# Peptides against a protein of PDB entry 6B4J, part 211

Target 1, 315 residues: chain A of PDB entry 6B4J
Amino acid sequence: DITMQWYQQLQDASMQCVLTFEGLTNSKDSQAKKIKMDLQKAATIPVSQISTIAGSKLKEIFDKIHSLLSGKPVQSGGRSVSVTLNPQGLDFVQYKLAEKFVKQGEEEVASHHEAAFPIAVVASGIWELHPRVGDLILAHLHKKCPYSVPFYPTFKEGMALEDYQRMLGYQVKDSKVEQQDNFLKRMSGMIRLYAAIIQLRWPYGNRQEIHPHGLNHGWRWLAQILNMEPLSDVTATLLFDFLEVCGNALMKQYQVQFWKMLILIKEDYFPRIEAITSSGQMGSFIRLKQFLEKCLQHKDIPVPKGFLTSSFWRS

## One batch from the design tools (peptide; made by RFdiffusion4, then SolubleMPNN)

Design b1_p26_1_s4 (from b1_p26_1, 10 letters changed)
Fold by OpenDDE base, seed 1:
Structure b1_p26_1_s4 (fold): chain B 315 residues (1-315), chain A 26 residues (1-26)
Amino acid sequence: as target 1 above (315 residues)
Amino acid sequence: MERIREENELALKQALELFEELLKKS
């Protein structure tokens, strides 16, 4: 299976990255530990500062991240920090930065859907300039949310239940599995972030270049989902999240083909979702239903709430 | 990394073809 091969290749690249900076992460030297912490903060704090408040602030954050990845010194925690402080510094920073972007999907976007867009536009812009960060974003995303690939992990003989639950994307702490609502909330955040990334370009870059991971991947994702059996509650939730965030962009890009796809979802795939939906899961199902019906009736997909406007970039 | 991109492009092409076939059957 080519999709699984792609998934595994990204995971292998991510694992290889971890091995590359293992010396930095496992060092007992006090100076190395300090450098590690400084680099980790320099990579992650700017991402946490991303907000919907002002385009100028977003540009400052972008410039800081780009400077760090370019080997330039940046100010972090009152100190000058550079990836050149350690031979494994760049690999470590790229990995931690990518991890943080996905974490913002999992946490911030999960709680505040509108946050997807400013985070995504920075991620897209950084990906354009630093392709390895993009590959690592995918690796982290795929590992935390296999539905972003998409594939459904299967239970294998001899596997511990907790390990299977983790493979499905659940958090398991102290032998307690995460509640379904919290699980879906986190998955939603990551899917929404991904849907935003594939449609956004950093406005201060060379926009004539091809998007490093553009809307064609959204089309691929939909194609793959529709070729899979639906999962209870999960499919209805994530399909809605995806279409709400990038449906307008897909409509503009694929036009008639998009509407054919939407009809296919409504007429052929939706009944399959219904067949596996229990009475307790009707919320996600109804939400998807209402969205599809509204879009088909109006022959339009609304621009998602939080989409960045020209006025945002002038602020 | 380049190999990953090549495999991804191939996967995308196949997915699009499969999707088009599904649309014809609908």
Scores: peptide ipSAE 0.034, ipTM 0.714, DockQ to the pose 0.440
Fold by OpenDDE base, seed 5:
Structure b1_p26_1_s4 (fold): chain B 315 residues (1-315), chain A 26 residues (1-26)
Amino acid sequence: as target 1 above (315 residues)
Amino acid sequence: MERIREENELALKQALELFEELLKKS
């Protein structure tokens, strides 16, 4: 399966990245530890500072991240920090930065859906300038949310239940599995972030270039989902999340084809979702149904709440 | 990285083709 090969290759690349900076992460040297911590903070703090408040602040954050990745010194925690402080510094920062973007999906976006857009536009812009960060974003995203690939992990004979749960994206701590609602919130956040990334371009970059991971991947994702048997609760939830965030962009890009796809979902795919939906899971199904019906009735997909406007960039 | 991109592009192409075929059948 080519999709699974892609998944595995990204995971392998991520693992190789970890191996490349293992010397930095495993060092017992006091100076190396200090550098590691400084680099980690420099990579992650700016991402945590991303907000919906002002475009000017977002630009400052972007510039800081880009400067760091470009080998320039940046101020972090009152110190001058550079990836050049250690031979493995760049790989480490790229990995941690990518990880942090995905974490913002599973945490911040999960709780505040509107946060997807400012995070995503920075991620997209950084990805354009630093492709390795983008690959690592995908690797982290795919590992935490296999439904973003998409694929549904299967239980193998002899597999421990906890391992299977982790493969499905559940957090398992002290033999306690994450509650379903929390799991779905995290998955939703990551899917929403992904859906935002694929449609957004950093406005201060060279927009004449092709998006490094654009809307065509959204189209691919939908095609793959429709070619798969739905998973109870998960498929309905994430399909809604995805379409709410990037449906308007897909509509503009694919026009008639997009509407044919929506009709296909409503007429052919919904019965399959419904067939596996229990009474306790009808909420996600109904939400998706109502969304699609509204869109088809109005012949429009609304611009998602939180979408960045020109006024945002002037602030 | 190049290998990953190539495989992703192939996967994308196949997915798009599959989707178009599904739409034709609908």
Scores: peptide ipSAE 0.039, ipTM 0.725, DockQ to the pose 0.417; fails the geometry check
Fold by OpenDDE base, seed 3:
Structure b1_p26_1_s4 (fold): chain B 315 residues (1-315), chain A 26 residues (1-26)
Amino acid sequence: as target 1 above (315 residues)
Amino acid sequence: MERIREENELALKQALELFEELLKKS
């Protein structure tokens, strides 16, 4: 399967990246440890500072990240930090930056859905200038949320239950599996972030270039989901999350084809979801149902709450 | 990295073809 090959190649690239900077991460040298920590902070702190407060502040954050990735010195923790401080510095920073973007989906977007858009527009802009960061974002995203590929991990003979649970995206600590509500919350955040990335372009870049991972990948994602058997609770939750965030953009891009797809979801796929939905999972089911019915009735997908406006960029 | 992109493009093409077939049957 070509999709699984793509998935595996991204994972292999991510693993190779880790091996490349292993010298930096495993060094016992005091100076190397200091450099590692400085680079890690420089890569991750700007991402954590992303907010919906002002477009000007978002631009400053973007410029700082771009400068760091470009080999320029940046101020972090009161010190001048550059990827040139170590031969593995760039690889390390790219990996940690990508990891942090996905983590913001997992944590910040999970708790505050509107945060998807400012994070996504920065991620998209950085991806455009630094394709390797984009590949690593996908690798981290796919590993934490296989449903973003999408695929459903299978239990293999001889596999430990905990390992299978981790493959499904659950956190397992001290032999205790994560609660379903927390699991779905994290998966939702990551899917929402992905749905935002594929539709957004950094407004200060060369927008004449093709999006490095655009809406066509959203269309692919939907096509693949619809060709899979639904998974209890997960499919209803993530399909809603995806459509709420990028449904409007897909509608504008694919027009009649989009509506045919939405009808197919409502009339063919939704009953299949219903058939596997238990009484305890009705929340996600009902949300998806109401969303689909409303959209079909009004012949419109609303612009998602938190979508960045021209006013935001003027602030 | 080029191989990853090629595989992604092929995966996209196949997914779109499958989706078009589904839409024709609907």
Scores: peptide ipSAE 0.120, ipTM 0.766, DockQ to the pose 0.372
Fold by OpenDDE base, seed 4:
Formats: sequence, C-alpha cells, structure tokens
Structure b1_p26_1_s4 (fold): chain B 315 residues (1-315), chain A 26 residues (1-26)
Amino acid sequence: as target 1 above (315 residues)
Amino acid sequence: MERIREENELALKQALELFEELLKKS
C-alpha cells in the first residue's frame, strides 16, 4: 500500500545515502579517518548538549548545527570542522545528525519525557532548513520504530526469528532479545519525540511557512493506528504517549473532530485493545483509559509537561 | 527526496479520508 511504499522509499533513500559516503567511512587513510571522526562529533555532540536549561543555549546549538550543514566551519573538539573537508562530508553529517536525533528519542526521551520538546524544536527547525535531514530522521525513526509509520512488520517465510524481532524494533544481542519493558520504553521515547516534532516550530525561523512535517501527520498517524488491529501492550502504550504529547495541539487544531476521535477511541477502539490485553499488560491499558476518561470528563487535554514556554526562550 | 514527499502527501490524503470514514461510523 501507499504507506509501505512511503516507508520503503525513505529506507531506500537512507541506504543510498550510506552508499554515497561509504568512501569516507571505509577509508583507510589516516587523514580521512580523522575527518570522519571530526565530522561525526560535530554532527552529534551538539544534539547531545540539547537541554531544558536555557533558550539561549538551545539557539546556540541550533546555530551551530545549521552552520555545519551550511558548509561553514564550526568548532568541535577544539578543531575547526567543515563538511567541505570531504566530498561526502555533507551526506555523512546529515545522516549522522538525523540518526542522533532519533537516538535521543530512544534514549534521553525514553528516560526523561520532558526532553522531547527541546530536542524536537531543534529537529523541526533544522528540518525546515534542511529537508534531507528530515527525510533521514523519518528513515531512522521508521526503521527503529515501525509503529511511527505506522505499520506492523510481518514474519516472512524463511525469516529468522531474530531478524523478525529486530524488524519489530527489538534489540537482539548474542541471541538474547530485549526485555519488553525496555523495548516499550525506547519505542515510547521515539513516539514522544515524533509527537513533539510535528507540533513545534523553531521560533526564530519563518513560522509563516508551512511546517515541513506538521500536525497533519499526527492526524494521519492516529487515523492509521485506528484502522489497524491493536497490538498487545504496544498500541495502548504508544497511543497514550502520542496523545499525552500532542493531544493538546491536536485538540486546538481539529477541535470537534478531535473530540469525536477521542470518543471513538474510548467507545470503539478500547474494547479491541482490551480484548488482546493480558492481565500482565493491564498497566498500559489502564493508563490510557484513565487519561482519556480524564480528558473527556474535563473537556480538555493538558499542555504536556516540558512544553517550551515564552519564558524559556527569554532565558 | 521530492518523490518521497509526494508519496507522503498522497498517503496523508488517504489517511485523512480514512479517518473521515471512521468518524462517520461513530
């Protein structure tokens, strides 16, 4: 279908990107190796420095990333680094940067949900200026979290179980599959990051332009999820994560339609989730249920914790 | 990349249509 075609096209583009900079990554030349490492650090360290401390610091990080992607030299590790140091430098940096954003979702956001917002606003702003980075973010996100597409990977004849587990987003190391709680935690982080990206605009950009991957994609995601059979534990978990992060924004954007959707989830979709929920998985289901009941009762979706305020940008 | 965006927009359109149909059933 069209969703799978989109998924595959993004993956193909990502793979082609890797092939493009393979010369840089596989070089045995000492100078090339040094350049690679410098570029990798320049692409990833600023992202790791993103925090909720101050808007001014976040702006500095954004400017540094943008400068790097624009072919300007930036200071990294005490050295002047530029993508122009190698013909494949830009492709490599875009790929690694996108990868790092997604990694912050599966690690930092997974552990600290409020971290989604500063990471997302930088990612959104960079995406606006550098569409290829956005495409690569999606490619990385979709690969690690197919539920962000959303689709459920299918077991194919002749496929190894471990490969199928990896397709589902599990980490498999030394023939040991990741524990379910850790898996869901990582998936949650990535979904939360995605939900934040689609609603946030970099405040120092041209916000009059259309978001490159805006709330319409949140609406799309919900539509696709609701058209799919729920997955045990996964659907309840990620639906909660998504709505907690971007539900307020969706409410403001879609108004009556949003509330109809919530009612549909509560009255029609919940029984389907419940039917596949085991006693050991009731936690995620109950959490989602309570969230929706509260929202419907109060006729309001709260602004998510960690949402960036005007005061943040003045700091 | 442009092709990807075009396909994404088409997918979005289809998803929105699907959602409208779901809402009619509620």
Scores: peptide ipSAE 0.031, ipTM 0.699, DockQ to the pose 0.425

Design b1_p26_2_s1 (from b1_p26_2, 14 letters changed)
Fold by OpenDDE base, seed 5:
Structure b1_p26_2_s1 (fold): chain B 315 residues (1-315), chain A 26 residues (1-26)
Amino acid sequence: as target 1 above (315 residues)
Amino acid sequence: DDARKFTEQVMKQKFVYDPSLIPLEP
């Protein structure tokens, strides 16, 4: 399976990256520890500062991240920080930056869906200039949310149940698995972030270049989801999240072909989702149904709330 | 019990090759 090969390749690359900067991570030297902490803060704090307030602030954050990745010194915590302070500094920063983007999907976007767009446009712009960061974003995303690939992890003989639950994306603490609603909330945030990344371009970059991970990956994701048996509550939730965020963009790009896909979902896939939906889980199913029925009736998919406008970039 | 149900649900998942789901050119 080409998709599973791609998944494994990204995971292997991510693991190799971790091994590369292990010397920095495991160093007992006080100076190395200080450098590590400074680099970690320099990589992650700007991402946490991303907001929907002003385009000018977003540009400043982008420029700071790009400068750091380019080997330029940046101010962080009142100190000058550079990846050149350690030979493993760049690999470490790329990994931690990518991890932080995915974590913002898992936490910030999960709680505030509109936050997907400013985070995604920065991530997309950085990915365009730094492809390795993009690959690491995918690796982190795929590991935390296998449904973003998409695939369903399989139980292997001798595997602990908790490890399998973690592979499925659940958090397991003190032998207690995460509640389904919290799990779905986190998965929703990551899917929404992904759906935003694949459609957004940084406005101050070279827009003539092809998107490094564009809407064609969105089409692939939909096709693969539809070729899988639905999971109870999961499929209806994530399919809605995905379509709400990038459905308008997919409609504009693929036009009639996208409408054929929506009809296929309504006619062929809905009954399969319904058949596995319990009365207590009907909420996610109904939400998806109502969304698709409205879109088909109006022959339009609305622009998602929080989509960045020209006025945002002038602020 | 819930964990077992999750496992069973996932283990039943199969990719089904459906030509109708192949990405079409715009």
Scores: peptide ipSAE 0.024, ipTM 0.519, DockQ to the pose 0.464
Fold by OpenDDE base, seed 1:
Structure b1_p26_2_s1 (fold): chain B 315 residues (1-315), chain A 26 residues (1-26)
Amino acid sequence: as target 1 above (315 residues)
Amino acid sequence: DDARKFTEQVMKQKFVYDPSLIPLEP
């Protein structure tokens, strides 16, 4: 399976990255611990500062992240921090930065859907300049949200139920699995972030270059989802999240072909979703149905709320 | 209960990839 091979390659690359900076992470040396902490903060704090307030601030954040990844010193926590402080510093920072982007999908975007766009445009811009960060973003995303690949993890004989639940993306703490609503909320945030990344380009970069992970991956994702049996509540939720965020962009890119796909979803895939939807889960199904019916009726998919405008970049 | 139901559903799933679903041209 080509998709599973791709998934595994990204996971292997991520694991190899972790092994590469293991010396930094496992060091008992006080100076190494300090460097690790400083590098982690330098990598993650700028991402947490991303907001919808001003394009100028977003540019400052981008420039800081790019400077750090370029081996330049940056100010963090009142100190000068550079990846050159440790031979494993760059690998560590790339990994932690990628992890933080995905975490913002899982947490911030999950709670505030409009936050997907400023986070995604920075992530896309950094990915363009630092491809390894992009691969690590995918690796983290795929691990936390297999549905972003998409694939369904298989239960293996002898596997503990909790471990399988974790593979499915659930958080399990103190032998308690998270509630389904919280699970779906986190998955939604990550899917929305992904859907935003694949359509956005950093406006201050070389926009003539091909997007490192563009809308063709959006088409692929939809095609793969349609080839899979739907999951109760999950499929309807994530399909809606994806289409709400990137449906307009996919429509603009693929035109008639995209409309054919939407018709396929409505006519062939909806009955399959409905067949597995319980009365308590009709909310997600109805939301998806209403969205698609509206889009097909109006022959238009709206620009998502929070999409970055020219006025944002002038602020 | 919902997590269990989901888990049971996923256990029955097969992933099928058909590359023919990807259009060559927009």
Scores: peptide ipSAE 0.093, ipTM 0.648, DockQ to the pose 0.455
Fold by OpenDDE base, seed 3:
Structure b1_p26_2_s1 (fold): chain B 315 residues (1-315), chain A 26 residues (1-26)
Amino acid sequence: as target 1 above (315 residues)
Amino acid sequence: DDARKFTEQVMKQKFVYDPSLIPLEP
């Protein structure tokens, strides 16, 4: 399976990255610990500062992240910080930056759906200039949300229930599994972020270059979902999230073929979702139903709320 | 029903699984 091979390759690359900077992370030296903390802050704080307020501020954040990844010194916490402070500094920063982008999906976007767009456009722009960061974003995303691949992890003989729950994307703390609503909220945030990344380009980059992970991956994701049995509550939730965020872009790109895909979802796949939906899961089902019916009726998918306009970039 | 006509028109086209093979109308 090409999809599973791709998944495994990204996970292997992520694991190799962790091994590469293990010397920095496990060092008992006081100076190495200081460098690690400074690099971690320099990589993560700019991402946490991303907001929908002004395009100029977003550009400043982008420039700071790009400068850090380019080996230039940046100001962080009142200190000059550079990846050149340690031989493993660049690998560490790339990993932590990618991890932070995905965390913003599961936390910020989960709570504020419109935050997907400013985070995604920065992530896309950084990915274009730093492909390794993009691969690490995918690796982190796939690990936390296997449905972004997509695949459904299977229980293996001898596996602990808690480990299986974690593979499915649930948080398990003190032998307590995460509540379903919180789980779905986090998964929704990550899918929405992914759906935004694949359609957005940094406006100050070379637009003549091909998107490093563009809408063709959105088409692949939908096609793969349709070839899988639906999962109760999860499929209805994430399919809605994905289509709400990138459906308009897919419609514009693939036109008639997109509408064929949407009809297949409504007529062939949606009944399969209905068949596995319990009375307690009707919320996600109804939202997807209403969305599909509205889009097919109007022959249009609306531009998602929070989509970045020309006025945003002039601010 | 305009919705039915639209569905019938779209469904007459062969589904293309590989997005690289989808002709981009100018």
Scores: peptide ipSAE 0.086, ipTM 0.752, DockQ to the pose 0.028
Fold by OpenDDE base, seed 4:
Structure b1_p26_2_s1 (fold): chain B 315 residues (1-315), chain A 26 residues (1-26)
Amino acid sequence: as target 1 above (315 residues)
Amino acid sequence: DDARKFTEQVMKQKFVYDPSLIPLEP
């Protein structure tokens, strides 16, 4: 399976990255620990500062991240920090930066859906300049949300239930599995972030270049989802999240072909979702249904709320 | 690849032009 090969390749690359900077992470040296902490802060704080407030501020954040990844010194916590402070510094920063982007999907976007767009445009722009960061974003995303690949992890003989739950994306702490609503909220945030990344380009980059992970991956994702059996509550939730965020962009890109896909979802896939939806889970199904019916009725998929406009970039 | 097969199927499907479902090209 080509999809599973791709998944595994990204996971392997991520694991190799971790091994590469193990010396930095495991060092008992006081100076090395300080460098590690400074690099971690330099990588993650700018991402946490991403907001919908102003395009100018977003540009400053982007420039800071790019400078850090380019080996230039940046100010962080009142200190000058550079990846050159340690031979493993660049790999460490790339990994932590990618991890932080996915974490913002998991946390910030999960709680505030509009936050997907400013985070995604920075991630996309950084990915364009630093492909390794993009691969690591995918690796982190796929690990936390296998539905972003998409695939459904299988229970293997001898596997602990908790480990299987973690593979499915659930958090398990003290032998307690995460509540379904919290799980879906986190998964939604990550899918929304992904759906935003594949359609957005950094406006100050070289626009003549091809998007490193563009809308063709959105088409692929939908095709794969529709070729899979739906999961109770999960499929309806994430399909809605994805279409709400990138449906307009996919419509513009693929036009009639995308409408064919929407019709297929309505006519062929909906009954399959409905068949596995319990009375207590009808909310997600109804939301997806209403969205698709509205889109087909109006012959339009709305631009998602929070989409970055020219006005945002002039601010 | 199952996704590829599905994509090919969707692409090959004859779209019955229903003006009620397709935006009129400007």
Scores: peptide ipSAE 0.029, ipTM 0.619, DockQ to the pose 0.031

